Peptides against a protein of PDB entry 8PQO. Designs and how they scored, part 113

Target 1, 252 residues: chain A of PDB entry 8PQO
Amino acid sequence: VLLKEYRVILPVSVDEYQVGQLYSVAEASKNETGGGEGVEVLVNEPYEKDGEKGQYTHKIYHLQSKVPTFVRMLAPEGALNIHEKAWNAYPYCRTVITNEYMKEDFLIKIETWHKPDLGTQENVHKLEPEAWKHVEAVYIDIADRSQVLSKDYKAEEDPAKFKSIKTGRGPLGPNWKQELVNQKDCPYMCAYKLVTVKFKWWGLQNKVENFIHKQERRLFTNFHRQLFCWLDKWVDLTMDDIRRMEEETKRQ

## One batch from the design tools (peptide; made by RFdiffusion4, then SolubleMPNN)

Design b1_p18_8_s2 (from b1_p18_8, 11 letters changed)
Fold by OpenDDE base, seed 3:
Structure b1_p18_8_s2 (fold): chain B 252 residues (1-252), chain A 18 residues (1-18)
Amino acid sequence: as target 1 above (252 residues)
Amino acid sequence: SELYFLIANLTINSYLKY
């Protein structure tokens, strides 16, 4: 098991982020995952638990069409079915990814708190001390190009070059986080993403767990760079606007 | 490689209402 807490600082408010995230997810989904093809929604319902109120979803991602033919033909039964259970109670969310074939030997859990701070809280997910001491805190700086793979880099998605016309935020220079503290009119937040990865195959555990974390970090980095650079596209949208857009997309 | 990146991207979709 490998745990890392990714802390993503953004020059947006927690409330703004809720809109921006949903907008950016929709855009990113269109571009990267090929939409809803192969996605089966088993459950989509409200839930309440321990003061947490939100939406619970259970989806199955059938990856048969997403892998080469030879992989599909040779894959064990259930190996290409990914289950995603998600509890979305913004500003808190939890996602659990499992696989039918791997069963308990495979787990990806992502728990996120969105806080109106600069990533200074320790153990925001309230782990036991023994567990927390094994968590690596990883700061993602969306303005740091060195954290971006060359193949992922797009100038139009570079926070160091982008300036929001609607808000005046950006570009984000090397010391943008320090400067942000002195900018009373600019909101900020941190997404604390605790990622738990378990892959219990002897000889492959460390390799796969580290690989998955590398992909998650890459994803979080690119996504939040996009989110910020798309600020002018979503900052004036309301949650109702987003919900309407989601409904319209679902109907198509 | 591509498969795991795809899986990672799926986690973002969990933030959608639907």
Scores: peptide ipSAE 0.047, ipTM 0.752, DockQ to the pose 0.051; fails the geometry check
Fold by OpenDDE base, seed 1:
Structure b1_p18_8_s2 (fold): chain B 252 residues (1-252), chain A 18 residues (1-18)
Amino acid sequence: as target 1 above (252 residues)
Amino acid sequence: SELYFLIANLTINSYLKY
Protein backbone atom coordinates (compact mmCIF):
# COMPACT_ATOMS: atom_id res chain seq x y z
CA VAL B 1 0.00 0.00 0.00
CA LEU B 2 1.33 3.41 -0.98
CA LEU B 3 -0.22 6.66 0.21
CA LYS B 4 0.49 10.15 -1.05
CA GLU B 5 -1.33 13.40 -0.46
CA TYR B 6 -1.27 15.65 -3.48
CA ARG B 7 -1.83 19.31 -2.71
CA VAL B 8 -2.94 21.40 -5.67
CA ILE B 9 -3.09 25.13 -5.06
CA LEU B 10 -5.23 27.22 -7.39
CA PRO B 11 -6.08 30.90 -7.68
CA VAL B 12 -9.82 30.18 -7.55
CA SER B 13 -12.33 29.93 -4.75
CA VAL B 14 -13.73 26.68 -3.41
CA ASP B 15 -17.11 27.67 -4.83
CA GLU B 16 -15.66 28.51 -8.24
CA TYR B 17 -13.79 25.22 -8.33
CA GLN B 18 -16.99 23.23 -8.07
CA VAL B 19 -18.13 24.61 -11.40
CA GLY B 20 -14.69 24.61 -12.97
CA GLN B 21 -14.02 21.00 -12.10
CA LEU B 22 -17.26 19.76 -13.62
CA TYR B 23 -16.75 21.82 -16.74
CA SER B 24 -13.14 20.74 -17.13
CA VAL B 25 -13.95 17.07 -16.63
CA ALA B 26 -16.54 17.30 -19.37
CA GLU B 27 -14.16 19.07 -21.73
CA ALA B 28 -11.26 16.74 -20.99
CA SER B 29 -13.51 13.76 -21.60
CA LYS B 30 -14.55 15.14 -24.98
CA ASN B 31 -10.93 15.61 -25.95
CA GLU B 32 -10.04 12.00 -25.20
CA THR B 33 -10.79 9.26 -27.68
CA GLY B 34 -13.47 6.88 -26.52
CA GLY B 35 -14.66 9.09 -23.70
CA GLY B 36 -17.84 7.78 -22.14
CA GLU B 37 -17.93 4.62 -24.20
CA GLY B 38 -18.40 1.46 -22.20
CA VAL B 39 -19.56 3.26 -19.08
CA GLU B 40 -22.47 1.74 -17.23
CA VAL B 41 -24.10 3.76 -14.47
CA LEU B 42 -25.50 1.37 -11.89
CA VAL B 43 -26.38 3.84 -9.17
CA ASN B 44 -26.81 7.59 -9.05
CA GLU B 45 -28.61 8.70 -5.91
CA PRO B 46 -28.33 11.00 -2.93
CA TYR B 47 -26.83 9.56 0.23
CA GLU B 48 -26.52 10.48 3.87
CA LYS B 49 -23.93 8.82 6.09
CA ASP B 50 -22.23 9.93 9.29
CA GLY B 51 -23.49 13.47 8.81
CA GLU B 52 -22.17 13.58 5.26
CA LYS B 53 -24.73 14.38 2.57
CA GLY B 54 -24.04 14.11 -1.10
CA GLN B 55 -24.45 12.16 -4.30
CA TYR B 56 -23.41 8.53 -4.58
CA THR B 57 -22.52 7.01 -7.92
CA HIS B 58 -21.55 3.50 -8.91
CA LYS B 59 -20.20 3.10 -12.41
CA ILE B 60 -18.69 0.21 -14.29
CA TYR B 61 -16.11 0.90 -16.94
CA HIS B 62 -16.06 -1.89 -19.48
CA LEU B 63 -12.66 -1.81 -21.11
CA GLN B 64 -13.12 -4.64 -23.59
CA SER B 65 -13.28 -2.24 -26.52
CA LYS B 66 -10.46 -0.11 -25.14
CA VAL B 67 -7.70 -2.71 -25.09
CA PRO B 68 -5.93 -4.52 -27.92
CA THR B 69 -7.56 -7.70 -29.17
CA PHE B 70 -4.85 -9.93 -27.79
CA VAL B 71 -5.31 -8.42 -24.33
CA ARG B 72 -9.05 -8.93 -24.54
CA MET B 73 -8.53 -12.52 -25.58
CA LEU B 74 -6.10 -13.27 -22.77
CA ALA B 75 -7.72 -11.23 -20.01
CA PRO B 76 -9.31 -13.22 -17.20
CA GLU B 77 -13.00 -12.85 -16.62
CA GLY B 78 -13.74 -9.56 -14.92
CA ALA B 79 -10.27 -8.18 -15.45
CA LEU B 80 -11.52 -5.56 -17.90
CA ASN B 81 -14.36 -4.34 -15.70
CA ILE B 82 -13.45 -1.48 -13.41
CA HIS B 83 -15.86 -0.37 -10.73
CA GLU B 84 -15.90 3.22 -9.58
CA LYS B 85 -17.83 4.15 -6.47
CA ALA B 86 -17.93 7.84 -5.68
CA TRP B 87 -19.32 9.84 -2.80
CA ASN B 88 -19.54 13.46 -3.86
CA ALA B 89 -20.29 15.75 -0.95
CA TYR B 90 -18.44 18.81 -2.18
CA PRO B 91 -16.21 20.21 -0.82
CA TYR B 92 -15.44 16.61 0.15
CA CYS B 93 -15.22 13.78 -2.35
CA ARG B 94 -14.24 10.13 -2.13
CA THR B 95 -13.72 7.76 -5.03
CA VAL B 96 -12.97 4.06 -4.75
CA ILE B 97 -11.79 2.14 -7.79
CA THR B 98 -11.79 -1.65 -7.81
CA ASN B 99 -11.58 -4.50 -10.30
CA GLU B 100 -13.76 -7.58 -10.44
CA TYR B 101 -10.90 -9.96 -11.09
CA MET B 102 -8.37 -8.63 -8.61
CA LYS B 103 -10.95 -8.11 -5.85
CA GLU B 104 -9.21 -7.16 -2.60
CA ASP B 105 -5.80 -7.21 -4.22
CA PHE B 106 -6.45 -3.95 -6.07
CA LEU B 107 -7.66 -0.64 -4.73
CA ILE B 108 -7.34 2.99 -5.72
CA LYS B 109 -8.93 5.37 -3.27
CA ILE B 110 -8.93 9.12 -3.81
CA GLU B 111 -10.21 11.31 -1.02
CA THR B 112 -10.29 15.04 -1.63
CA TRP B 113 -10.88 18.02 0.62
CA HIS B 114 -11.14 21.42 -0.98
CA LYS B 115 -10.05 24.10 1.46
CA PRO B 116 -9.69 27.87 1.15
CA ASP B 117 -6.01 27.86 2.07
CA LEU B 118 -2.56 27.51 0.55
CA GLY B 119 -2.02 23.85 1.33
CA THR B 120 -0.78 24.44 4.86
CA GLN B 121 -3.04 22.02 6.73
CA GLU B 122 -1.52 18.79 7.96
CA ASN B 123 -3.57 15.59 8.06
CA VAL B 124 -6.75 17.22 6.78
CA HIS B 125 -8.15 13.73 6.19
CA LYS B 126 -7.71 12.92 9.89
CA LEU B 127 -5.67 9.75 9.55
CA GLU B 128 -4.29 8.01 12.58
CA PRO B 129 -0.84 9.31 13.47
CA GLU B 130 0.79 6.01 12.60
CA ALA B 131 -0.79 6.08 9.16
CA TRP B 132 -0.16 9.77 8.59
CA LYS B 133 3.57 9.45 9.15
CA HIS B 134 3.72 7.18 6.10
CA VAL B 135 1.98 9.67 3.81
CA GLU B 136 4.17 11.65 1.46
CA ALA B 137 2.92 15.17 0.84
CA VAL B 138 3.38 16.16 -2.79
CA TYR B 139 2.89 19.77 -3.84
CA ILE B 140 1.74 20.33 -7.40
CA ASP B 141 2.56 23.74 -8.83
CA ILE B 142 0.45 24.32 -11.92
CA ALA B 143 2.77 27.09 -13.07
CA ASP B 144 5.91 24.95 -12.94
CA ARG B 145 6.60 23.72 -16.46
CA SER B 146 9.23 21.31 -15.18
CA GLN B 147 6.44 19.23 -13.64
CA VAL B 148 4.85 18.72 -17.06
CA LEU B 149 5.96 16.11 -19.55
CA SER B 150 7.00 17.58 -22.87
CA LYS B 151 4.42 15.48 -24.67
CA ASP B 152 1.66 16.89 -22.46
CA TYR B 153 2.68 20.52 -22.75
CA LYS B 154 0.44 22.94 -24.61
CA ALA B 155 1.07 26.65 -24.70
CA GLU B 156 -2.64 27.43 -24.50
CA GLU B 157 -2.79 25.41 -21.27
CA ASP B 158 0.23 27.05 -19.65
CA PRO B 159 -0.73 29.01 -16.52
CA ALA B 160 2.53 30.92 -16.80
CA LYS B 161 1.26 32.43 -20.06
CA PHE B 162 -2.49 32.58 -19.55
CA LYS B 163 -4.28 35.78 -18.59
CA SER B 164 -7.94 35.61 -17.68
CA ILE B 165 -9.85 38.41 -19.35
CA LYS B 166 -12.91 38.02 -17.15
CA THR B 167 -11.12 37.85 -13.79
CA GLY B 168 -7.72 39.39 -14.45
CA ARG B 169 -6.00 36.37 -12.89
CA GLY B 170 -2.69 35.19 -14.31
CA PRO B 171 -0.22 34.79 -15.69
CA LEU B 172 1.28 32.85 -12.82
CA GLY B 173 4.90 33.75 -12.27
CA PRO B 174 7.50 31.76 -10.34
CA ASN B 175 6.39 33.23 -7.03
CA TRP B 176 2.67 33.40 -7.75
CA LYS B 177 1.64 31.57 -4.59
CA GLN B 178 3.55 33.96 -2.37
CA GLU B 179 2.26 36.96 -4.29
CA LEU B 180 -1.27 35.66 -3.96
CA VAL B 181 -1.22 36.44 -0.26
CA ASN B 182 -0.87 40.11 -1.13
CA GLN B 183 -3.62 40.03 -3.76
CA LYS B 184 -6.66 40.52 -1.58
CA ASP B 185 -9.06 40.36 -4.51
CA CYS B 186 -7.84 36.99 -5.78
CA PRO B 187 -9.32 33.92 -4.12
CA TYR B 188 -7.31 30.78 -3.59
CA MET B 189 -7.83 27.20 -2.55
CA CYS B 190 -6.05 23.91 -2.16
CA ALA B 191 -7.30 20.52 -3.22
CA TYR B 192 -5.93 17.99 -0.74
CA LYS B 193 -6.04 14.69 -2.60
CA LEU B 194 -5.14 11.68 -0.50
CA VAL B 195 -4.45 8.83 -2.88
CA THR B 196 -4.26 5.29 -1.58
CA VAL B 197 -3.00 2.66 -3.98
CA LYS B 198 -3.00 -1.04 -3.21
CA PHE B 199 -1.71 -3.64 -5.63
CA LYS B 200 -1.16 -6.85 -3.75
CA TRP B 201 0.67 -9.01 -6.25
CA TRP B 202 4.01 -10.43 -5.20
CA GLY B 203 6.93 -8.95 -7.05
CA LEU B 204 4.88 -6.20 -8.69
CA GLN B 205 3.40 -4.32 -5.73
CA ASN B 206 5.89 -1.49 -5.46
CA LYS B 207 6.32 -1.11 -9.19
CA VAL B 208 2.62 -0.89 -9.95
CA GLU B 209 1.76 1.26 -6.96
CA ASN B 210 4.45 3.78 -7.84
CA PHE B 211 3.38 3.69 -11.47
CA ILE B 212 -0.23 4.45 -10.60
CA HIS B 213 0.84 7.34 -8.39
CA LYS B 214 2.96 8.68 -11.21
CA GLN B 215 -0.06 8.61 -13.50
CA GLU B 216 -2.29 10.23 -10.89
CA ARG B 217 0.19 13.04 -10.38
CA ARG B 218 0.45 13.54 -14.11
CA LEU B 219 -3.32 13.68 -14.44
CA PHE B 220 -3.79 16.07 -11.54
CA THR B 221 -1.13 18.37 -12.92
CA ASN B 222 -2.49 18.48 -16.44
CA PHE B 223 -6.12 18.69 -15.37
CA HIS B 224 -5.63 21.65 -13.09
CA ARG B 225 -3.51 23.48 -15.62
CA GLN B 226 -6.45 23.10 -17.99
CA LEU B 227 -8.96 24.09 -15.36
CA PHE B 228 -7.16 27.36 -14.71
CA CYS B 229 -6.50 28.16 -18.34
CA TRP B 230 -10.18 27.52 -19.13
CA LEU B 231 -11.26 29.94 -16.41
CA ASP B 232 -12.93 32.37 -18.80
CA LYS B 233 -15.03 29.54 -20.23
CA TRP B 234 -16.56 28.41 -16.96
CA VAL B 235 -16.28 31.21 -14.40
CA ASP B 236 -19.63 32.73 -15.38
CA LEU B 237 -21.44 29.39 -15.45
CA THR B 238 -23.73 28.31 -12.66
CA MET B 239 -24.28 24.85 -11.29
CA ASP B 240 -27.60 24.87 -13.11
CA ASP B 241 -25.77 25.57 -16.34
CA ILE B 242 -23.50 22.60 -15.69
CA ARG B 243 -26.46 20.35 -14.93
CA ARG B 244 -28.11 21.33 -18.19
CA MET B 245 -24.92 20.61 -20.08
CA GLU B 246 -24.65 17.19 -18.47
CA GLU B 247 -28.25 16.36 -19.29
CA GLU B 248 -27.78 17.40 -22.88
CA THR B 249 -24.70 15.21 -23.12
CA LYS B 250 -26.58 12.22 -21.74
CA ARG B 251 -29.24 12.62 -24.41
CA GLN B 252 -26.68 12.28 -27.18
CA SER A 1 -16.04 10.41 -12.42
CA GLU A 2 -14.96 10.42 -16.02
CA LEU A 3 -11.69 11.87 -14.83
CA TYR A 4 -10.83 8.71 -12.97
CA PHE A 5 -11.84 6.61 -15.94
CA LEU A 6 -9.31 8.57 -17.92
CA ILE A 7 -6.71 7.76 -15.29
CA ALA A 8 -7.55 4.09 -15.48
CA ASN A 9 -7.26 4.06 -19.24
CA LEU A 10 -3.97 5.90 -19.13
CA THR A 11 -2.62 3.48 -16.56
CA ILE A 12 -3.63 0.42 -18.54
CA ASN A 13 -2.37 1.80 -21.82
CA SER A 14 0.94 2.81 -20.32
CA TYR A 15 1.42 -0.56 -18.68
CA LEU A 16 0.76 -2.38 -21.93
CA LYS A 17 3.12 -0.12 -23.81
CA TYR A 18 6.09 -0.98 -21.63
Scores: peptide ipSAE 0.034, ipTM 0.722, DockQ to the pose 0.177
Fold by OpenDDE base, seed 2:
Structure b1_p18_8_s2 (fold): chain B 252 residues (1-252), chain A 18 residues (1-18)
Amino acid sequence: as target 1 above (252 residues)
Amino acid sequence: SELYFLIANLTINSYLKY
């Protein structure tokens, strides 16, 4: 098991982020080839548990069409079905990803707190002390080009170049986080993303767990760069606007 | 979250390609 807490600081408010995240997820999904295909929604309902109120979703991602033919042909039953259970109670979110074939031997859990701070809280997810000792804190700087793979880099998604016309935010210089505290008119938040990866196969555990973390870090980095650079597209949207957009997308 | 779908898709597809 490998745990890392990714801390993503953004020059947006927690309330703004809720809209921006939903917009950016939708937009990013459109930009990804094969997005949405092979998704089965089993459950989509409100939930209430331990004072947490939100939306629960259970989706199955059927990857048969998304893998090479030889993989599909050799894959055992259930190996290409990924289950995603998500509890969305913004500003808290939890997602659990499992696989039918690997059962308890595979787990990706992503727990996110969105806080109006600069990523300074320790153990925001309230882990046991012994567990917290094993968590690596990883800071993602959306303005740091060195954290972006060359193949992922787009100038139009570079926070160091982008300036929001509507808000005046950006571009983000090398010391943008330090300067943020002096900008009274600029809100800020941190997404604390605790990622738990378990891959219990002898000889492959460390390799696969590290690989998954690497990919998630990559995705978090790119996504939040997009979210910021798309600020002018979503900052004036309401949650009702987002809901309408989602409904329109479902009808297409 | 659809974001985590993207994570899963990217992670799994990338892993299977290598």
Scores: peptide ipSAE 0.042, ipTM 0.737, DockQ to the pose 0.143
Fold by OpenDDE base, seed 5:
Structure b1_p18_8_s2 (fold): chain B 252 residues (1-252), chain A 18 residues (1-18)
Amino acid sequence: as target 1 above (252 residues)
Amino acid sequence: SELYFLIANLTINSYLKY
């Protein structure tokens, strides 16, 4: 098991982020190959538990059409069916990913708290001390180009070059976080993303767990660079606007 | 490698849409 807490600091408010996240996911998904094919929604309902209120979803991702033929041919039954259970109670979210074939031997869990701070809180997910001491805190700086793979880099998605016309935020220089605290009119937040990866197959545990973390970090980095650089596209939208956009997308 | 990358992508996309 490998745990890392990714801390993504953004020059947006927690409330703004809720809109921006939904917009950016929708926008990013348009650029993905294969679309929503192979996704089965089993459950999508509101939930209330232990004072937490939100939306619960259970989806199955059938990856048979998304992997190379040789992988599909060699994959055991159930190995290409991924179950995703998500509890979305913004500003708290939890996603649990499992696989039918691997059962207890595979787990990806992503738990996120969105807080109006600069990533300074320790153990925001309230882990036991023994567990917390094994968590590596990883800061993602969306302005740091060195954290972006060359193949992923796009100038139009570079926070160090972007200037928001609507808000005046950006570009983000090398000391943007330090400067942010002195800008009373610029909100900020941190997404604390605790990622738990378990892959219990002997001989492959460390390799696979580290690989998955590298992919998650890469995705978090790229996504939040996009989210910020698309600020002018979503900052004036309401949650109702987002809901309408989502419904329209479902009809197409 | 591609499979695990796809899983990660799906996680982020689904995590954020709801």
Scores: peptide ipSAE 0.036, ipTM 0.726, DockQ to the pose 0.054; fails the geometry check

Design b1_p18_8_s3 (from b1_p18_8, 13 letters changed)
Fold by OpenDDE base, seed 3:
Structure b1_p18_8_s3 (fold): chain B 252 residues (1-252), chain A 18 residues (1-18)
Amino acid sequence: as target 1 above (252 residues)
Amino acid sequence: SLLHKLIANLTINSYLKY
């Protein structure tokens, strides 16, 4: 098991982020592997639990059409079915990813708190001390070009170059976080993303777990760079606007 | 990579309200 808490500081408020996240998710989804082919939604309902109120979803991703024929033919039963359970109770979110074949030997869990701070809270997810001592805190700086792979880099998604016309925020220089403290009119938040990766297979555990974390970090970095650079596209949108966009996206 | 795309899709789609 490998645990890391990714802390993403952004020059937006927690309330703004809710809109920006959903907008950026919708846009990013369009740019990836396409629509909902092979996605089965088993559950999509409101939930209330332990003071959380949000939306619960259970989806199955059937990967049979996404892998080569020879892989499909050789894959064990359930190996190409990925289950995703998500509890979206913003500002708290939890996603659990499992595989039918691997059962307890495979887990990706992503738990996120969005807080109006600069990533200074320790153990925001309230882990037991024994568990918390094994968590690596990783700060993601969206303005740091060195954290972005060359193949992922786009100038139009570079926070160090972007200037928001609507808000005046950006560009983010090397010391933007320090400067932010002195800017009373600029809101800020931190997304605390606790990522738990379990891949219990002898000889491959560390390799796979580290690989998954590397991909998650890459994803979080690129996503939040996009979110910030798309600020002018979503900052004036309401939640109702977002919901309308989501419905339109589902039809494409 | 295919795996990267898969992970990205899962993580991103988890926030979509269906």
Scores: peptide ipSAE 0.259, ipTM 0.864, DockQ to the pose 0.051
Fold by OpenDDE base, seed 2:
Structure b1_p18_8_s3 (fold): chain B 252 residues (1-252), chain A 18 residues (1-18)
Amino acid sequence: as target 1 above (252 residues)
Amino acid sequence: SLLHKLIANLTINSYLKY
C-alpha cells in the first residue's frame, strides 16, 4: 500500500472551485471518455450520511473494447471490469476504484478535502497517527513547468502565461503562492487529495503502486493547470449552467 | 498508456453526475 497526499494550491475560492472543477471535468471528459462508452451506471442517487450530503454513484467501466483482442481473450472473468464508487459531497469527495477479479488485492482510493488555506493543514483526512506517518505530502505547483511532461505541455494551459481578464488573476510567477498571502482581494484554496493505492501482486506491488501515483500526480497537475487557465470560461457560470453542461456532455 | 488513460477517465468520471 502506498499513500500520498497531493496538495494543490489554487488562486480561487472553495466556492469558485466547485464551479471550475465541474466545468473542467465536463470539458476533459469530452476529450478522454468519448461520451462514456463502456460505462455502466448502476447507481446515481443523492445520499445523506453522518452529516455528509452529496451524490453517490456506482459505475462499472467495461474495458473489453479498450484492450487488444488477445488481452480480452486471455483475461479472466471480471478482470476487465472496473468498479468506481464515488461520494461527491463538495467540499468533500471520495472515490473508490476496485476490480472484480483482483478483489481486495487492488484498490485506488481518492479522498479530497477542499479548504480555504495554502495547504498548511496536517492530516486533514483525520487518519490514525500511525497511518498518517506513512503518508507522503506532495505539493503540486501549477505554475511550475518542470512538473509538466513535455508531451502534456500547452502554452494556452500554462498558468505562468495566463492572465484572467475577468478576475485579473495571473500570470503566476515563481513566488506566486508567497505573494498571494499579501493579496487581500485574491482568494485561495487547497485541494488535499489523499490517494491510497494498493496492488498486491508478487514482484509488481511497488512498481504498479508507484506508477499509479505517478499517473495521478500527472493528472492532477494537468487538470488544475487547465482549471486555472479556463477561469474566464467558468467563473461567471452558475451551478445550473454547469448542470446543463453535464447533461449535454452525457448525451454526446 | 492504456493504464494512464484508464486512470484519467476514472478520476474525471467520478465527478460526473449521470
Scores: peptide ipSAE 0.287, ipTM 0.874, DockQ to the pose 0.052; fails the geometry check
Fold by OpenDDE base, seed 1:
Structure b1_p18_8_s3 (fold): chain B 252 residues (1-252), chain A 18 residues (1-18)
Amino acid sequence: as target 1 above (252 residues)
Amino acid sequence: SLLHKLIANLTINSYLKY
């Protein structure tokens, strides 16, 4: 098991981020190949648990049509069915990803708190001390080009070049986080993303767990760079606007 | 890679309210 807490600081408020996240998710989903097709929604309902209130979803991703023929032919039964359970109670979110074949030997859990701070809270997910001591805190700086793969880099998605016309935010210089403290009119938040990866296969555990974390970090970096650089597209949207966009996306 | 796309899709789609 490999645990890392990714801390993504953004020059937006927690309330703004809710809109921006949903917008950016909708846009990103359109750009990703294989979205929508082969997704079975088993459950989509409100939930209440231990004071947490939100939306619960259970989806199955059937990957049989998304993998090469040789993979499909060699894959054990259930190996190409991925279950995703999600609890969306913004500003808290939890996603649990499992596989029918691997059962307890495979887990990806992503737990996110969105807080109005600069990523300074320790153990925001309230882990036991013994568990917390094994968590690596990883700071993602959306302005740091060195954290972006060359193949992922786009100038139009570079926070170091982008300036929001509507809000005046950006561009983000090398010391933008320190400067933000002195900018009373610029809100800020941190997304604390605790990622738990479990892959119990002898000889491959560390390799796969590290690989998944590398992909998650890459995803979080690119996604939040997009979210910020798309600020002018979503900052004036309401939640009702977002819901309309989500419905349109479902029909595609 | 296919795995990267899969991870990305799962993580992104988890926030979509179907």
Scores: peptide ipSAE 0.268, ipTM 0.868, DockQ to the pose 0.052; fails the geometry check
Fold by OpenDDE base, seed 5:
Structure b1_p18_8_s3 (fold): chain B 252 residues (1-252), chain A 18 residues (1-18)
Amino acid sequence: as target 1 above (252 residues)
Amino acid sequence: SLLHKLIANLTINSYLKY
């Protein structure tokens, strides 16, 4: 098991982020191949548990059409079915990803708290002290070009170049986080993303777990760079506007 | 990679309200 807490600081409020995240998810989903193909929604309902209120979803991703024929032919039954259970109770979110074949030997869990701070809270997910000792904190700086792969880099998605016309935020210089503390008029938040990866195959555990974390970090970095650079597109949108956009995206 | 695309799609779609 490999645990890392990714802390993404953004010059937006927690309330703004809710809109921006949903907008950016919808846009990013359009840009990715096969947005809804092979996705089976088993459950989509409101939930309330331990004071947490939100939307619960259980989806199955059928990957048979997404893998090469030889992989499909060699894959054991259930190996290409990925289950995603998600609890979306903003500002808290939890996603649990499992596989039918691997059962308890495979787990990706992503738990996110969105807090109006600069990533200074320790153990925001309230892990046991012994478990927390094993968590690596990883700060993602959306303005740091060195954290972006060359193949992922786009100038129009570079926070170091972008300036929001509507809000005046940006561009984000090398010391933007330090400057943010002194800029009373600019809201800020941190997304604390605790990622738990479990892959119990002898000889491959560390390799696969590290690889998955590398992909998650890459995803979080690129996504939040986009979210910030798309600020002028979503900052004036309401939650109702977002819901309409989501409905339109699902029909595509 | 296929795995990157898969992880990206899963993570992104987890926030989509159906």
Scores: peptide ipSAE 0.259, ipTM 0.863, DockQ to the pose 0.051; fails the geometry check

Design b1_p18_8_s4 (from b1_p18_8, 11 letters changed)
Fold by OpenDDE base, seed 5:
Structure b1_p18_8_s4 (fold): chain B 252 residues (1-252), chain A 18 residues (1-18)
Amino acid sequence: as target 1 above (252 residues)
Amino acid sequence: SELYFTLASLTVLSSLKY
């Protein structure tokens, strides 16, 4: 098991981020050809437990058409079916990813707190001290180009070049986080993403767990660069606007 | 996190093609 807490600081408010995240997810999904193919929504309902209220979703991702033929032919039954269970109680979110074949031997859990701070809180997810001491804190700087793979880099998604016309935020210079403290009119937040990866196969555990973390980090980095650079597209939208857009997309 | 795994999975799957 490998745990890392990714801390993504953004020059947006917690309330703004709720809209921006939903918009950016939808937009990013559109950019992925065949992204909706093989996705089965089993459950989409409100939930309430232990004072936590939100939306629960259960999706199955059928990867049979997305893997090479030789992988499909060799894969055991259920190995290419990924289950995603998500509890969205913004500003808290939890996602649990499992596989039918691997069962208890495979787990990806992503727990996120969105806080109106600069990533300074320790153990925001309230882990036991013994568990917390093994968690690596990883700061993602959306303005740092060195954290972006060359193949992922797009100039129009570079926070170091983007200037929001509607808000005046950006571009983000090398010391943008330090300068942000002195800007009274610019909100800020941190997404604390605790990622738990378990891959219980001897000889492959460390390799796969580290690989998954590398991919998650890459995803978080690219996504939040996009989210910020798309600020002018979503900052004036309301949650009602987002809901309407989602319903319109479902009808197509 | 809506579609986070989908995006990550597609990245992983793309690496298997090469």
Scores: peptide ipSAE 0.032, ipTM 0.706, DockQ to the pose 0.117
Fold by OpenDDE base, seed 3:
Structure b1_p18_8_s4 (fold): chain B 252 residues (1-252), chain A 18 residues (1-18)
Amino acid sequence: as target 1 above (252 residues)
Amino acid sequence: SELYFTLASLTVLSSLKY
């Protein structure tokens, strides 16, 4: 089991981020080649548990069409079915990813708290001390080009070059986080993403777990760079606007 | 919403394919 807490600091408010996240996901989804093929939605309902209130979804990703024929033919039953259970109670979110075949031997869990701070809180997810001491805190700096793979880099998605016309935020220089302290008119937040990865197969555990974390970090980095650089596209939208957009997308 | 998590999951899954 490998745990890392990714802390993504952004020059937006927690309330703004809720809109920006939904917009950016929708926008990024349009560019995905994989699309929604093979996605089965089992559950999509509101929930309330232990003071947490939000939306619960259970999806199955059937990957049979996403792998070569020979893999599909040789794959054990359930091996190509990925289950995603998600609890969205913004500003808290949790996603659990499992596989039918691997059962308890495979787990990806992503728990996120969105806080109006600069990533200074310790153990926001309230882990036991013994567990918390094994968590690596990883700060993602969206302005740091060195954290971006060359193949992922786009100038139009570079926070170090982008300036928001509507808000005046950006470009983000090397010390942008420190400069925020002196910018009372600029809100900020941190997404604390605790990522738990378990791949219990002997000999491959560390390699696979580290690989998954590497991909998660890459995803978080690229996504939040996009989110910020698309600020002018979503900052004037409301949650109601987002809901309408989602409904319109469902009708298409 | 769940769309974010779906995209995130698909990205991770896609990366595992390569």
Scores: peptide ipSAE 0.032, ipTM 0.715, DockQ to the pose 0.096
Fold by OpenDDE base, seed 4:
Structure b1_p18_8_s4 (fold): chain B 252 residues (1-252), chain A 18 residues (1-18)
Amino acid sequence: as target 1 above (252 residues)
Amino acid sequence: SELYFTLASLTVLSSLKY
């Protein structure tokens, strides 16, 4: 098991982020060819548990059409079906990813707190001290080009180049986080993403767990760079606007 | 989130192809 807490600082408010995240998810999905293919929504309903109130979703990602033929032929039953269970009680979110074949031997859990701070809180997910000491804190700087793979880089998604016309935020220089503290009118937040990865297969555990973390980090980095650079597209939208957009997309 | 998994899965699959 490998745990890391990714801390993504953004020059947006917690309330703004709720809209921006949903917009950016929808937009990124549109930009990804075949991204929605093979997705089955089993459950999408409100939930209430221990004072936590939000939306619960259960989706299955059928990867049969997305893997090479030889992989599909060799894959055991259920190996290409990935289950995603998500509890969205913003500003808290939890996602659990499992596989039908691997069962208890495979787990990706992503727990996120969105806080109006600069990523300075320790153990926001309230782990036991013994567990917390094994968590690596990883800061993602959306303005740091060195954290972006060359193949992922797009100038129009570079926070170091982007300036929001509607809000005046950006471009984000090397010391943008420090400068943000001195700007009274610029909101900020941190997404604390505790990622738990378990891949219980002898000889491959560490390799696969590290690989998955590398992919998650890459995803978080690219996504939040997009989210910020798309600020002018979503900052004036309401949650009702987002819901309408989602409904329109479902009809197509 | 759902998008994270979708994008991550596609990225992983792409990485396996090359």
Scores: peptide ipSAE 0.030, ipTM 0.701, DockQ to the pose 0.119
Fold by OpenDDE base, seed 1:
Structure b1_p18_8_s4 (fold): chain B 252 residues (1-252), chain A 18 residues (1-18)
Amino acid sequence: as target 1 above (252 residues)
Amino acid sequence: SELYFTLASLTVLSSLKY
């Protein structure tokens, strides 16, 4: 098991981020090959558990049509079915990813707190001390180009170049986080993303767990760079606007 | 977070297509 807490600081408010995240997820998903093909929504309902209230979703990603034929032919039964259970109680979110074949030997858990701070809180997810001491805190700086793979880099998604016309935010210089403290007009937040990865296969555990973390970090970095650089596209939208857009998309 | 796995999975799967 490998745990890392990714801390993504953004020059947006917690309330703004709720809109921006939903918009950016939708936009990014549209740009991906295959989109929502092979996605089965089993459950989508409100929940209340342990004082937490939000929306619960259970989706199955059927990857049979998304992998090469030789992979599909060699894959054990259930190996290409990914289950995603998500509890969205913004500003808290939890996602649990499992696989039918791997069962308890595979787990990706992503727990996120969105806080109006600069990523300074320790153990925001309230882990036991013994567990917390094994968590690596990883700061993602969306303005740091060195954290972006060359193949992922796009100038139009570079926070160090972007200037929001609607908000005046950006571009983000090398010391933007430090300067942000003195900018009373610019809100800020941190997404504390505790990622737990378990891949219990002898000889491959560390390799796969580290690989998954590498992909998650890459995803978080690119996604939040996009989210910020798309600020002018979503900052004036309301949650009602987002809901309407989602409903319109469902009808298509 | 919700829907991050979708993006990650699609990215990984797209790489496997080649």
Scores: peptide ipSAE 0.032, ipTM 0.712, DockQ to the pose 0.102

